# Peptides against a protein of PDB entry 5B16, part 40

Target 1, 136 residues: chain A of PDB entry 5B16
Amino acid sequence: TPSRINHNERLEFLGDAVVEFLTSVHLYYLFPSLEEGGLATYRTAIVQNQHLAMLAKKLELDRFMLYAHGPDLCRESDLRHAMANCFEALIGAVYLEGSLEEAKQLFGRLLFNDPDLREVWLNYPLHPLQLQEPNT
Target 2, 136 residues: chain A of PDB entry 5B16 as posed
Amino acid sequence: TPSRINHNERLEFLGDAVVEFLTSVHLYYLFPSLEEGGLATYRTAIVQNQHLAMLAKKLELDRFMLYAHGPDLCRESDLRHAMANCFQALIGAVYLEGSLEEAKQLFGRLLFNDPDLREVWLNYPLHPLQLQEPNT

## One batch from the design tools (peptide; made by RFdiffusion4, then SolubleMPNN)

Design b2_p14_7_s3 (from b2_p14_7, 8 letters changed)
Fold by OpenDDE base, seed 1:
Structure b2_p14_7_s3 (fold): chain B 136 residues (1-136), chain A 14 residues (1-14)
Amino acid sequence: as target 1 above (136 residues)
Amino acid sequence: MEKLKAYLDSIVES
């Protein structure tokens, strides 16, 4: 049986892909006239450690990390990286145990504090096949 | 959509 640490790393791996995919799909549909470079710029900004750490803070993951791993997270950059990884693992777990839709909803809710922006992001028409069969 | 774009721009610039 793999260790819990190994399991978390695997979830992080999965979550990273899910976050990347959801971000890409939503940007693609929301900005049909935006060129690839612009889409990539927004995606990079959304999925970078600093931003994901901010999303993680909304779930108070920082408090958890400091409580559990304080001595190993004395630098802000270390904490940020750990929080981002934990956030990815969480999204990965939600996808794995729930669905892509549930991961989408959670990610969207955390991505925007503004309910209007959240609604636009989450409710913009997306192709069902892309959500159900992302590898096709 | 403009509001969304503005918010995303703010993330890029942060």
Scores: peptide ipSAE 0.681, ipTM 0.955, DockQ to the pose 0.852
Fold by OpenDDE base, seed 4:
Structure b2_p14_7_s3 (fold): chain B 136 residues (1-136), chain A 14 residues (1-14)
Amino acid sequence: as target 1 above (136 residues)
Amino acid sequence: MEKLKAYLDSIVES
C-alpha cells in the first residue's frame, strides 16, 4: 500500500534524526576530550546501515523483511539497507508515539549486549529540554 | 570507558 510505504518513509525520516541525535549527544558527553573528527567517526559507525541492520536483527526484523519483501531483497546489501530503514522507522515510531526517553532506552538496549556498556551509555543524561522535544 | 571505546572502535573497523 502506497500510504503505508509513505508512512514508513516518514517514520524513517524522523527516526534517522532521532538515532543520529541520540548518538551525537551520548558521544559528546562520553568523550569530552575527543575531537569532532573522532566523534563523527564513531557516529558514522553507529548509524551506518550495516550496524543498524545488525541492531535490527536483534528485533528479528530480518524475518519480517524477508517475509514481506523477500523477492526484492535477494542481495545482502539490499536487505541490510531495508533493515536499517525499518529500524529507523521503528525508532521514529517509538519517539512519535512515546518519547525521546523511550527511544533512548530502546536504542541503548540494542546498541550493547554487554549490560555494563549499556549502563555507561545510558547513564550519560540528556538535557531536560532535549528530552522534551516535541513530536510535531 | 576503555571497554566502551574498544567496542566502538570495533564498530568502526567493521
Scores: peptide ipSAE 0.671, ipTM 0.954, DockQ to the pose 0.751
Fold by OpenDDE base, seed 5:
Structure b2_p14_7_s3 (fold): chain B 136 residues (1-136), chain A 14 residues (1-14)
Amino acid sequence: as target 1 above (136 residues)
Amino acid sequence: MEKLKAYLDSIVES
C-alpha cells in the first residue's frame, strides 16, 4: 500500500544516515592514522548496495523479498538494490524503536562473521560522550 | 588490526 511504501522509504532515509554515521565513527577511531581518503574508501565499500545486500542475506531478507516482491525483482541488480534499501530501513527501525546502541550492535554483528573482528569493531573505545550516552 | 584492515580491503576489492 502507499502508506507502507512511504513508511519504508522514511525508515530507509533514517537508516541510511545511521549506517553512515556508525561506519564513520568506528572507522575514525579504529584507524587513527588513516587519511580521510582511506576512511572514505572503506566507508563507501561498507555501505555500498552490494555489501549491504550481503548483510541483508544473513537475515534471510532475500527469501522475504523474493516471496513478497518476486515478480518485481527478476533482475539480480534489482534484488540487490531492494535488499540494501530494506536493510537500511531495518536499521532505521531499530534505531527509531530501540536505540543507537541497538542499531550499532545489530550492524556490527552482521558486518563480521569473525567473532574476533566483531569484538574489535564493537568494543573499541569511542569518545567519552558516546560512552556516556550509548542509548541515544 | 591488520586482520581487520585486510578484511576491509577485501570489501573494497569485491
Scores: peptide ipSAE 0.681, ipTM 0.955, DockQ to the pose 0.843
Fold by OpenDDE base, seed 3:
Structure b2_p14_7_s3 (fold): chain B 136 residues (1-136), chain A 14 residues (1-14)
Amino acid sequence: as target 1 above (136 residues)
Amino acid sequence: MEKLKAYLDSIVES
């Protein structure tokens, strides 16, 4: 229904910001000597549709998308774009209904299959207030 | 950290 579509688009809007924020914060702290251009390069790579679609595949969103929307996704590029959007909506929903911390944990878990890399990404010291939920 | 950077580089190059 139109109302459901609008809701998903709103969640995607929110999720896009959350994914970019989390990526930016972690990169900023993990690479204190990396110049802005390098940080931006990593961020772009992490949040681009191609990569987010790969993360979405870990949740088997590709199977869901093909089942529900197959006729509209005849091209692989269309599927990737749709999967990336769906992934953003998912992160948006996790943030909205849960917390930024929960979004961070989910995103980090999906970013890395290697538990050592996941640990470094998730547990690197960050500013105590940056990942707190708004009080208002 | 070096392993992390290498992994991130691989994403950039993909």
Scores: peptide ipSAE 0.673, ipTM 0.954, DockQ to the pose 0.813

Design b2_p14_7_s4 (from b2_p14_7, 8 letters changed)
Fold by OpenDDE base, seed 4:
Structure b2_p14_7_s4 (fold): chain B 136 residues (1-136), chain A 14 residues (1-14)
Amino acid sequence: as target 1 above (136 residues)
Amino acid sequence: MEKLLAYLDKIVAE
């Protein structure tokens, strides 16, 4: 059986894909007139380690990381990187144990503190097949 | 939508 570290890395791998997928789909539908370059720019900004670390901080993952790995996180950049990875692993776990819809809800809730923006992001009409996602 | 776009632009700028 893989170690906890290996398992976390596997969850991170999955979560990275989920975060990128959700981001891509929402941007695609929200901005139908935006060119590919613009879509890619926003996606990159949303899923980059620095931003994901900010989202992770909303869940107090910074305190968790300092508790678990404090001696290895002397640099702020190291902490951000670790937090981003942990956030991805969390999203991966939510998807794995729950559903894509649950991952979507969690991610969207953290993306926006503004409830109006959150509402637009989470409830914007998507492709009908996406509405039939298992375990929604 | 404009508000959302502005927010995303802010993320890009960070």
Scores: peptide ipSAE 0.670, ipTM 0.952, DockQ to the pose 0.846
Fold by OpenDDE base, seed 5:
Structure b2_p14_7_s4 (fold): chain B 136 residues (1-136), chain A 14 residues (1-14)
Amino acid sequence: as target 1 above (136 residues)
Amino acid sequence: MEKLLAYLDKIVAE
């Protein structure tokens, strides 16, 4: 049986791929006229450590990390990196134990505080309710 | 979609 650390690293590995895949798929469908470079730019921004760490705060992972690993996370950059990794591990776990759909829903829910934007992201082509505001 | 793009642009600029 692998150590918990090893297990978390494996989950992170899986989660990284899941996050990148989901992001890629959504961007691809949402913006059919956007060139590859633009798609890549948005993907990079969405999955970068700083952004994922921000998403992790919504799950109070910062509180968890400080409690469990405080002595090793004195630097802000270290905390951010660890939070991003933990977030990826969580997504990996959700995919592994649940489904890609569940991972999609969780990730989308965290990406946007605005429920309208969330709906567009998760349910493209446009949901009938979004037709009321096509420029959302 | 415009709002979504604007939001994504903010993430890029972060």
Scores: peptide ipSAE 0.657, ipTM 0.947, DockQ to the pose 0.787; fails the geometry check
Fold by OpenDDE base, seed 2:
Structure b2_p14_7_s4 (fold): chain B 136 residues (1-136), chain A 14 residues (1-14)
Amino acid sequence: as target 1 above (136 residues)
Amino acid sequence: MEKLLAYLDKIVAE
């Protein structure tokens, strides 16, 4: 049986893919005239550790991480990386135990504090096959 | 949409 740490790392692996996928899909449909380079630039910015760590702060993951791993997170960069990884693991878990739709909703909700932007991001028409996605 | 793009530009600038 894998350790809990190993399980978290596996969830990070999955969550990383989910976050990148969701970001890619939304950017692709929201900006149909944007060239690949631009899409990649925005994706990179959204999924980078610094940004994901900011999203993680909205869930107060920083408090949790400091409580559980404080001595190992003395450097700001270490904390940022840990928070980003934890965020990915969370998204991975939501996808694994729930669905891609649930992961999408959570990610979008955290991505934007502005309700108008959130609405556009979450409810912009996407691929029709999205409705046929099986629940995980 | 323009507002969204502007916000994403801010993220890029971070």
Scores: peptide ipSAE 0.659, ipTM 0.949, DockQ to the pose 0.847
Fold by OpenDDE base, seed 3:
Structure b2_p14_7_s4 (fold): chain B 136 residues (1-136), chain A 14 residues (1-14)
Amino acid sequence: as target 1 above (136 residues)
Amino acid sequence: MEKLLAYLDKIVAE
């Protein structure tokens, strides 16, 4: 039986891929005239630890982390990194136990506070086959 | 879309 830490790291591994994939797909369809370099720049910015940590704050993961692991997170950079990892693990868990669609909805909801921007991001037409992606 | 792009640019700048 894997340890709880091992399980969390495995979820993080999966979540990292899901966040990367969702970001890539949305950027690809939203900006058909943007070159690869531009797409990569936006993707990097969206999925970097600093940004994911900000998304994690919306779930109050910072309060959770400080409560559970405060002594090990004396530096802001350490906290950001830990929060980003936890965020990835959360997305991984949602994908694993739910679906890619549920992960997509959660990620998009957190990515934008503006309802109009959220709608554009989440509801932009995708390839029909991508709408039927397997849950696992 | 323009507003979306502007928002993403802000993320890049952070």
Scores: peptide ipSAE 0.662, ipTM 0.950, DockQ to the pose 0.820

Design b2_p14_8_s1 (from b2_p14_8, 8 letters changed)
Fold by OpenDDE base, seed 5:
Structure b2_p14_8_s1 (fold): chain B 136 residues (1-136), chain A 14 residues (1-14)
Amino acid sequence: as target 1 above (136 residues)
Amino acid sequence: LLEKLYEYLQSLIP
């Protein structure tokens, strides 16, 4: 049986892809006139550790991490990195045991405190083929 | 709304 650490790392691997995919799709549709470089810049900004850690803080993962791993997270940068990884693992788990739609909803709700921005992010029309759920 | 979103995204760029 693999260790819980290994399991979390695998979930992080999956979650990283899911977060990047969702980000890419929404940016692509929301900014149809933006060149690839701009899209890539925004994607990087959204998925960077600092930002994901901020999203993770909304789930109080900072308190969890300090409680469980405080001695190893004395530096703020280390905490941010760990929180970002944990956030990715969470998204990965939601996708794995739930659906891409559930992952999308959770991610979108955390991305924006502004209800108007949240709505356009989550409900912006996508191509019909992209609305299909993968076999999970 | 897109402009507001744009501003938000710009704020994230380091």
Scores: peptide ipSAE 0.510, ipTM 0.918, DockQ to the pose 0.818
Fold by OpenDDE base, seed 2:
Structure b2_p14_8_s1 (fold): chain B 136 residues (1-136), chain A 14 residues (1-14)
Amino acid sequence: as target 1 above (136 residues)
Amino acid sequence: LLEKLYEYLQSLIP
């Protein structure tokens, strides 16, 4: 049986893909005239460790990480990395045990403190099938 | 709102 650490690493692996995917999809639809280079730039900005760590901080994962792994996270950069990884693992878990929609909602809620931006991000028209997803 | 979103995204770029 894999250790909990191994399980978290696997969840991180999955979550990384989910975060990348959700980011890509939303950027693609929100900015239909933006070229690939621009889309990639914004995606990179959103999914970079320092940004994901910032999102993780909204969930107070920093306090949790320091409590659980303080001795191993003496440097701020190490803490950021760990928080980003933990955030990815969380998204992975939400996707795995819940749904892509639930992961999308959680991710979008954390991305923006501004409710207007949040609304645009989460509810901007996507593929017709995606618009019907809430009914399933 | 898209402009506001652009500004937010730009602020994240290293």
Scores: peptide ipSAE 0.493, ipTM 0.914, DockQ to the pose 0.829
Fold by OpenDDE base, seed 3:
Structure b2_p14_8_s1 (fold): chain B 136 residues (1-136), chain A 14 residues (1-14)
Amino acid sequence: as target 1 above (136 residues)
Amino acid sequence: LLEKLYEYLQSLIP
């Protein structure tokens, strides 16, 4: 019964949480000596609209957004925000219909163009409990 | 590699 727009907003809500969670987990394990303030700063930097919009551009979401919503996105900041939201919706959908692991893989692939950094981000040793449940 | 990652993250900070 919800409108398509409302449904998309729900996916954005879910995706926002997934992106923030994945970012938090990876930063936590990759930088064990970094204090909370530093972790929070880097998390904010990763999940900020400008950065997520940059990741969205790799999926050519900018072309999609301009095609579908061009007249409503005349300001650069509006486009970035819309792209970031759309990116979150996609991650939310991947998590919802697939798994956290699939969302993790997609997010990691988009975060880094450098394959070495991508490998480190995605395959850094995790806590044993996480290794026992690799799909979550 | 972690240092390189750190530098990348630093570049994202507003």
Scores: peptide ipSAE 0.502, ipTM 0.917, DockQ to the pose 0.848
Fold by OpenDDE base, seed 1:
Formats: sequence, structure tokens, C-alpha cells
Structure b2_p14_8_s1 (fold): chain B 136 residues (1-136), chain A 14 residues (1-14)
Amino acid sequence: as target 1 above (136 residues)
Amino acid sequence: LLEKLYEYLQSLIP
């Protein structure tokens, strides 16, 4: 359905921004001595299609994609790209229907299989103003 | 733990 495709593309647009924002914020606070170039490098690494597709696979989105769009995804690279887009759309939907906090939690849980790394990523101290005004 | 995180991030760099 054209409406569904359009909706997914819009969600992808939103999700892309959310993923990049969350990634940027966490990297910024976790690595206070890392220069901009390093921060940008790690951000790129986290949000690249290959990585997002890997995260999407944890949600078994690959099964969904092959079911719905298998004939259009003949190459692994095509599937990976579609998976990454779908993941962004999912994050966008979580943000839209839920909150940034919920998107943050989901993203963090998927980023790491190691619970210690999850905790560090999700619970690292934020700026005092953010603690006082979590929605700002 | 930050060192471990660093190693993880390095592993993602193409």
C-alpha cells in the first residue's frame, strides 16, 4: 500500500535523526576527552547500515523483510540496506508513539549483548540540566 | 568498562 510505504519512509526519516541524536549524545558524554573526529568516526560506525542491520536482525526483522519483500532483496547488500531502513523506521515509531526515553532504552538494549556495557551506555551521568528537565 | 566499550566501537569501524 502506498500509504504504508509513505508512512515507513517518514518514520525512517524521523528514526534516522533519533538514532544519530542518541548516538551523538551518549558518545559525547562517555568520551569527554575524545576529539570531534573520533566522535564522528564512532557515530558513523554505530549508525552505518551494516551495524543497524545487525541490530535489526536481533529483532528478527530479516524474517519479516524476506517475507514481505523477498523478491526485491536478492542481494545481501540490498537486504542489509532495507534492514537498516526498517530499523530506523522502528526507532522512529517508538519515539513517535512513545518517547525519546523509550527509544533510548530500546536502542541501548540492542546495541550491546553485554549487560555491563548496556548499563554504562544507558546510565552514564547526563548534564545536570537534562536531569532537572528530562524533556528539554 | 569504558575501555571495553572502546574496544567494541573499534570493532565496528570498517
Scores: peptide ipSAE 0.498, ipTM 0.915, DockQ to the pose 0.838

Design b2_p14_8_s2 (from b2_p14_8, 10 letters changed)
Fold by OpenDDE base, seed 1:
Structure b2_p14_8_s2 (fold): chain B 136 residues (1-136), chain A 14 residues (1-14)
Amino acid sequence: as target 1 above (136 residues)
Amino acid sequence: NLQKLYDFLQSLIP
Protein backbone atom coordinates (compact mmCIF):
# COMPACT_ATOMS: atom_id res chain seq x y z
CA THR B 1 0.00 0.00 0.00
CA PRO B 2 1.24 3.50 -0.75
CA SER B 3 2.39 5.59 2.18
CA ARG B 4 0.29 8.45 3.48
CA ILE B 5 3.06 10.85 2.46
CA ASN B 6 3.17 9.56 -1.11
CA HIS B 7 -0.59 9.80 -1.37
CA ASN B 8 -0.55 13.38 -0.13
CA GLU B 9 2.13 14.34 -2.64
CA ARG B 10 0.05 12.91 -5.46
CA LEU B 11 -2.98 14.79 -4.19
CA GLU B 12 -0.92 17.98 -4.05
CA PHE B 13 -0.03 17.48 -7.70
CA LEU B 14 -3.67 17.12 -8.64
CA GLY B 15 -4.88 19.88 -6.35
CA ASP B 16 -2.34 22.35 -7.69
CA ALA B 17 -3.76 21.87 -11.16
CA VAL B 18 -7.36 22.13 -9.95
CA VAL B 19 -6.75 25.33 -8.00
CA GLU B 20 -4.91 26.89 -10.92
CA PHE B 21 -7.60 25.81 -13.37
CA LEU B 22 -10.49 27.13 -11.30
CA THR B 23 -8.68 30.39 -10.69
CA SER B 24 -7.89 30.79 -14.38
CA VAL B 25 -11.44 30.10 -15.52
CA HIS B 26 -13.06 32.50 -13.07
CA LEU B 27 -10.59 35.30 -13.77
CA TYR B 28 -10.99 34.82 -17.51
CA TYR B 29 -14.77 35.21 -17.42
CA LEU B 30 -14.97 37.83 -14.68
CA PHE B 31 -12.49 40.17 -16.38
CA PRO B 32 -13.10 39.93 -20.14
CA SER B 33 -11.15 43.12 -20.87
CA LEU B 34 -8.12 42.29 -18.75
CA GLU B 35 -4.98 41.43 -20.70
CA GLU B 36 -3.08 38.18 -20.22
CA GLY B 37 -0.46 39.80 -18.02
CA GLY B 38 -3.08 41.03 -15.59
CA LEU B 39 -4.84 37.67 -15.53
CA ALA B 40 -1.55 35.92 -14.83
CA THR B 41 -0.67 38.37 -12.08
CA TYR B 42 -3.97 37.86 -10.28
CA ARG B 43 -3.75 34.10 -10.70
CA THR B 44 -0.29 34.09 -9.17
CA ALA B 45 -1.52 36.23 -6.30
CA ILE B 46 -4.43 33.89 -5.57
CA VAL B 47 -2.47 30.63 -5.74
CA GLN B 48 0.76 31.77 -4.06
CA ASN B 49 1.79 29.82 -0.98
CA GLN B 50 1.21 32.74 1.35
CA HIS B 51 -2.39 33.10 0.26
CA LEU B 52 -3.18 29.39 0.17
CA ALA B 53 -1.76 29.11 3.66
CA MET B 54 -4.24 31.75 4.81
CA LEU B 55 -7.04 29.72 3.27
CA ALA B 56 -5.67 26.62 4.97
CA LYS B 57 -5.78 28.41 8.30
CA LYS B 58 -9.53 28.87 7.88
CA LEU B 59 -9.77 25.09 7.95
CA GLU B 60 -7.49 24.94 10.99
CA LEU B 61 -4.87 23.04 9.02
CA ASP B 62 -2.22 24.90 11.00
CA ARG B 63 -3.23 23.01 14.11
CA PHE B 64 -3.19 19.77 12.16
CA MET B 65 0.28 20.46 10.77
CA LEU B 66 1.74 21.36 14.14
CA TYR B 67 0.48 18.16 15.71
CA ALA B 68 1.54 15.97 12.79
CA HIS B 69 4.79 17.65 11.74
CA GLY B 70 5.69 20.09 14.49
CA PRO B 71 9.36 19.17 14.80
CA ASP B 72 9.87 19.65 11.06
CA LEU B 73 8.33 23.12 11.05
CA CYS B 74 10.87 25.36 12.74
CA ARG B 75 10.10 28.50 10.71
CA GLU B 76 6.92 30.37 9.92
CA SER B 77 7.78 30.12 6.24
CA ASP B 78 8.05 26.35 6.58
CA LEU B 79 4.61 26.21 8.14
CA ARG B 80 3.13 28.37 5.37
CA HIS B 81 4.66 26.17 2.71
CA ALA B 82 3.39 23.03 4.40
CA MET B 83 -0.09 24.46 4.86
CA ALA B 84 -0.24 25.54 1.22
CA ASN B 85 0.72 22.04 0.12
CA CYS B 86 -1.82 20.52 2.47
CA PHE B 87 -4.50 22.83 1.11
CA GLU B 88 -3.68 21.73 -2.43
CA ALA B 89 -3.88 18.11 -1.34
CA LEU B 90 -7.28 18.77 0.21
CA ILE B 91 -8.62 20.36 -2.97
CA GLY B 92 -7.18 17.46 -4.93
CA ALA B 93 -8.97 15.02 -2.65
CA VAL B 94 -12.26 16.88 -2.97
CA TYR B 95 -11.97 16.78 -6.74
CA LEU B 96 -10.93 13.14 -6.76
CA GLU B 97 -13.57 11.83 -4.37
CA GLY B 98 -16.24 14.37 -5.23
CA SER B 99 -16.33 16.62 -8.27
CA LEU B 100 -14.89 19.73 -9.84
CA GLU B 101 -18.07 21.52 -8.77
CA GLU B 102 -17.49 20.59 -5.15
CA ALA B 103 -13.89 21.77 -5.39
CA LYS B 104 -15.13 25.02 -6.94
CA GLN B 105 -17.63 25.59 -4.16
CA LEU B 106 -15.15 24.88 -1.39
CA PHE B 107 -12.46 27.05 -2.94
CA GLY B 108 -14.89 29.92 -3.49
CA ARG B 109 -16.21 29.76 0.05
CA LEU B 110 -12.69 29.95 1.43
CA LEU B 111 -11.47 32.65 -0.95
CA PHE B 112 -13.87 35.27 0.34
CA ASN B 113 -15.15 36.21 3.75
CA ASP B 114 -17.27 38.86 2.05
CA PRO B 115 -20.52 37.24 0.90
CA ASP B 116 -20.90 39.75 -1.95
CA LEU B 117 -17.54 38.81 -3.43
CA ARG B 118 -18.27 35.14 -2.92
CA GLU B 119 -21.52 35.49 -4.82
CA VAL B 120 -19.84 37.28 -7.73
CA TRP B 121 -17.09 34.68 -7.92
CA LEU B 122 -19.28 31.58 -7.67
CA ASN B 123 -22.37 32.72 -9.57
CA TYR B 124 -20.80 34.38 -12.59
CA PRO B 125 -21.89 32.50 -15.73
CA LEU B 126 -19.39 29.92 -16.96
CA HIS B 127 -19.16 28.19 -20.31
CA PRO B 128 -22.16 25.92 -20.99
CA LEU B 129 -19.92 22.88 -21.49
CA GLN B 130 -18.53 23.32 -18.01
CA LEU B 131 -22.03 23.46 -16.60
CA GLN B 132 -23.00 20.31 -18.46
CA GLU B 133 -19.76 18.47 -17.66
CA PRO B 134 -18.58 19.71 -14.27
CA ASN B 135 -15.66 17.27 -14.10
CA THR B 136 -14.08 18.30 -17.41
CA ASN A 1 -19.32 44.11 -7.58
CA LEU A 2 -16.34 43.65 -9.91
CA GLN A 3 -14.59 46.75 -8.64
CA LYS A 4 -14.71 45.34 -5.14
CA LEU A 5 -13.27 42.10 -6.47
CA TYR A 6 -10.57 44.03 -8.29
CA ASP A 7 -9.62 45.79 -5.07
CA PHE A 8 -9.47 42.46 -3.29
CA LEU A 9 -7.16 41.01 -5.93
CA GLN A 10 -4.90 44.05 -5.76
CA SER A 11 -4.55 43.50 -2.04
CA LEU A 12 -3.12 40.02 -2.68
CA ILE A 13 -0.39 41.14 -5.05
CA PRO A 14 2.98 40.78 -3.28
Scores: peptide ipSAE 0.598, ipTM 0.937, DockQ to the pose 0.859
Fold by OpenDDE base, seed 2:
Structure b2_p14_8_s2 (fold): chain B 136 residues (1-136), chain A 14 residues (1-14)
Amino acid sequence: as target 1 above (136 residues)
Amino acid sequence: NLQKLYDFLQSLIP
């Protein structure tokens, strides 16, 4: 039986892919004339550790991390990295236990404080398969 | 809104 830590690492692995995928898809559709290099640049910016950690703060994961792992996270960079990983694990869990749609909605809500941008991001036309929720 | 989105994304670039 895998340890809880091992399970979280596996969820992180999955979540990393989901975050990367969702980011890629939305950028692809939102910017149909943008070349691959530009798309990749924006994707990198969105999924970088410092940004994901910022999104994690919106869920108050920083308080959780300090409570549960404070002694191991004495450096700000370590905390940021851990928060980013935890955020990915959370998205992975949402995808696994829920659906890609639920992961998309959560990620989109956290990406933008501006409701107008949020609406553009979440409601932009996507491939039909990506609009469907899997049956669980 | 797209320009606003561009500006947002640019702000994230290291």
Scores: peptide ipSAE 0.588, ipTM 0.935, DockQ to the pose 0.821
Fold by OpenDDE base, seed 5:
Parts: sequence; C-alpha cells; structure tokens
Structure b2_p14_8_s2 (fold): chain B 136 residues (1-136), chain A 14 residues (1-14)
Amino acid sequence: as target 1 above (136 residues)
Amino acid sequence: NLQKLYDFLQSLIP
C-alpha cells in the first residue's frame, strides 16, 4: 500500500496537469488574438507557486500546513512551495473523485474575488457548440 | 470585461 505522502505526490502530479489545462483552455478562448508568448506568460503567472499559494490561503491551507508541518516550513518560501503543491493535490483530488467541471468551478471561484471576472472566466464558451457568450 | 481581466493578469506578472 502506497504511503499517504506518495499518494499526495501523485495527486499533485494530476492536479498540476488539471490546473495547467484549465488555465490554458480559458486563456486560449478568452484571448483569441493574443500570441503564444503572451498566453504562455499569463499561464505562467497564474500557475506560479506564489499565486497558487495565495489561492491556497483562501482555503486556509497555510494554517493547516503550519499545524501539521510547522517545523519543516520555517521559511516563507518553503511554506509557499508546500502550499502550492497541496493546492495542486487538492485540485487533483477534486478531479479524480469528482469531475473536471467541479475542478473548473473550484479553481475559478478561487481565482477571482471579483464576481464579474469570475463570471467571465467560468462562463466563457470553451466549445464550438456553446452558444452563450459572456460580455466583454 | 476583458480589459479588467488583462489588468488582473498583468498584476500577477512579476
């Protein structure tokens, strides 16, 4: 039986891909005239450890991490990295046990505090057959 | 709302 640590790392692996995928798809559709370099820049910005750690704080993962792993996370940078990894594992778990849609919804809700941006992000057409277009 | 999104994304770029 794999250890919980190994399982968490596997979930992180999966979650990393899910976050990357969702980010890529949404950016691709939201910015149809943006060149690849710009898309890549925005994707990097969204998925960087610093940003994912901020999203993790919204779930109070910082409190959890300090409680469970405080002695190993005395450096702020170490905490951020651990929080980002834990966030990815969480998204991976949501995808695995739920669905891509559920992962999308959770990620989108955390990405934006602004309800207007959240609505645009979550409801923008991601398939050619989708008819409803958000306001630009 | 795309401009608002641009501004948000730009704010994340170090």
Scores: peptide ipSAE 0.586, ipTM 0.932, DockQ to the pose 0.846; fails the geometry check
Fold by OpenDDE base, seed 3:
Structure b2_p14_8_s2 (fold): chain B 136 residues (1-136), chain A 14 residues (1-14)
Amino acid sequence: as target 1 above (136 residues)
Amino acid sequence: NLQKLYDFLQSLIP
């Protein structure tokens, strides 16, 4: 049986790809006239450790991390990095056990406190093939 | 509001 640590790292691996994919797809369709460099800049901004850690904080993962790993997380930068990784693992788990749609909904809800921005992000028409996502 | 979204995204850029 694989260790729990190995399992979390595998989920993080998957979640990293899901977060980047969802971010890329939404930016691509929301900004049809934005060049690749601009798209890449915004993607980087959204998925950077500092931002993902902020999203993780909305789920109170900071409290969890300090409780479970406090002695190893004496620096803010260490905590931020760990929280970002944990957030990726969470998204990976949601995708794995649920669907890309569920991952999209969760990620979108966390991205925006503003309901107007959330609406634009989550409900903007995307490629029709998104409806053909195979079950996991 | 795409402008509002732009502003949000700009705020994330370090």
Scores: peptide ipSAE 0.593, ipTM 0.936, DockQ to the pose 0.810

Design b2_p14_8_s3 (from b2_p14_8, 8 letters changed)
Fold by OpenDDE base, seed 2:
Structure b2_p14_8_s3 (fold): chain B 136 residues (1-136), chain A 14 residues (1-14)
Amino acid sequence: as target 1 above (136 residues)
Amino acid sequence: LLEKLREFLESLIP
């Protein structure tokens, strides 16, 4: 039986892919004239540890991390990295037990404090097949 | 609005 830590690492692995995928898809459609290098730059910026940690902080995961793992997270950089990983694990869990749509909605809500930007990000026209089957 | 989004994304670039 896998340990809880092992399970979280597996969820992180899955969540990393989901975050990367969602980011890629939305950037691809939002910026149709942007070259791959530009798309990759934006993606990197969105999924970097410090940014994901900031998103995790919106869910108050920092308080949880300090409570549960404080002694192991004495450095801010360690806390940030752990926060980012925890965020990915959360997204992975949402995808696994819910749907890609639910993961997309959660991620989008956290990405933007500006409701207008959030709306554009979440509701920009996608490929017809994606519109027909948004949950997978 | 896309320009606003672009500006936001640019602000995230390390």
Scores: peptide ipSAE 0.658, ipTM 0.948, DockQ to the pose 0.849
Fold by OpenDDE base, seed 5:
Structure b2_p14_8_s3 (fold): chain B 136 residues (1-136), chain A 14 residues (1-14)
Amino acid sequence: as target 1 above (136 residues)
Amino acid sequence: LLEKLREFLESLIP
């Protein structure tokens, strides 16, 4: 039986791909005139450990990590990295046990506190009715 | 909204 650590690392592996994929797809459609370099810059910004750690904080993973692994996470940078990995594992688990749609919804909800931005991210242009691009 | 989104994304760039 694989250890929980191994399982978590496998989920992280999967979740990393899911986050990258979702981010890439949405950026691609939302910015049709943006060159590859710009798309890559935005993607990097979204998936960087610092940002994913902030998303993880919304799920109170920081409290969990400090409770479970506090002695190993004495540095802030170590905590951020661990939280980012845990966040990826969570997304991986949601995809694995649920669906890509569920992963997309969860990720989108966490990405944006602004409901308008959340709406455009989640629903354009990937909506089944192919919603028109907002003017602003 | 897209401009607002762009501004948000720009804010994430280190």
Scores: peptide ipSAE 0.663, ipTM 0.948, DockQ to the pose 0.851; fails the geometry check
Fold by OpenDDE base, seed 3:
Structure b2_p14_8_s3 (fold): chain B 136 residues (1-136), chain A 14 residues (1-14)
Amino acid sequence: as target 1 above (136 residues)
Amino acid sequence: LLEKLREFLESLIP
């Protein structure tokens, strides 16, 4: 029987794929004239551990990590990596028990504090059959 | 608005 740690690692595995997929899809549609190299650069920036850890902090996962694993997370880089992994596990769980749409909404809400940027990210047409919005 | 988004993304690049 897998340990609870193994279960969390499995969720991280799933969440990593979901985060990367959502990021890729949104960038692809939002920047139709941007070459692959540019898309890849933005994706890397969004999904890097430092950034995901920042998003995790918005959910107060830092407090959780320090409470549960404080002695093992003395280095700042170790804490960032652990928080990023925990964030991935959370997204994985949301996808697993909910839907891709729910994961999309959660991720988008956390990405932007600016409501206008959040709106364009979440609601920009991602399918050819969707009606385009007059985006500014 | 998309330019503002681009600026935000650029700010994340290490």
Scores: peptide ipSAE 0.663, ipTM 0.948, DockQ to the pose 0.857
Fold by OpenDDE base, seed 1:
Structure b2_p14_8_s3 (fold): chain B 136 residues (1-136), chain A 14 residues (1-14)
Amino acid sequence: as target 1 above (136 residues)
Amino acid sequence: LLEKLREFLESLIP
């Protein structure tokens, strides 16, 4: 059987792609007049380790990481990196065991504490058959 | 709301 570490690394690989994809798609549709450089800047800001670690903290993954890997986490930067990786693995698992829609919903809920921003992010049309967001 | 979103995103830029 594959080791837990190998499985998490594979899930992280998948989750990284899912987070990048979801972020890219939402930014692309939400900001139709924004140039590529601006889109890339926002994407980088959203998916950077520091930010993903903050999202991971909302799920109390910091407590989990300290329990499972405490001796290996001697720096704050190490903890942030590990938490970001764990968050990616979680998103990968949600996509793998569930669906892209479930990953989208989870990511959106964690991304925004503000319910108005969450609504815009999750409900803005990403497909021609989706209804227009009333608060655009 | 999109402007509010933009402000949020700007706050994340390192």
Scores: peptide ipSAE 0.661, ipTM 0.947, DockQ to the pose 0.849

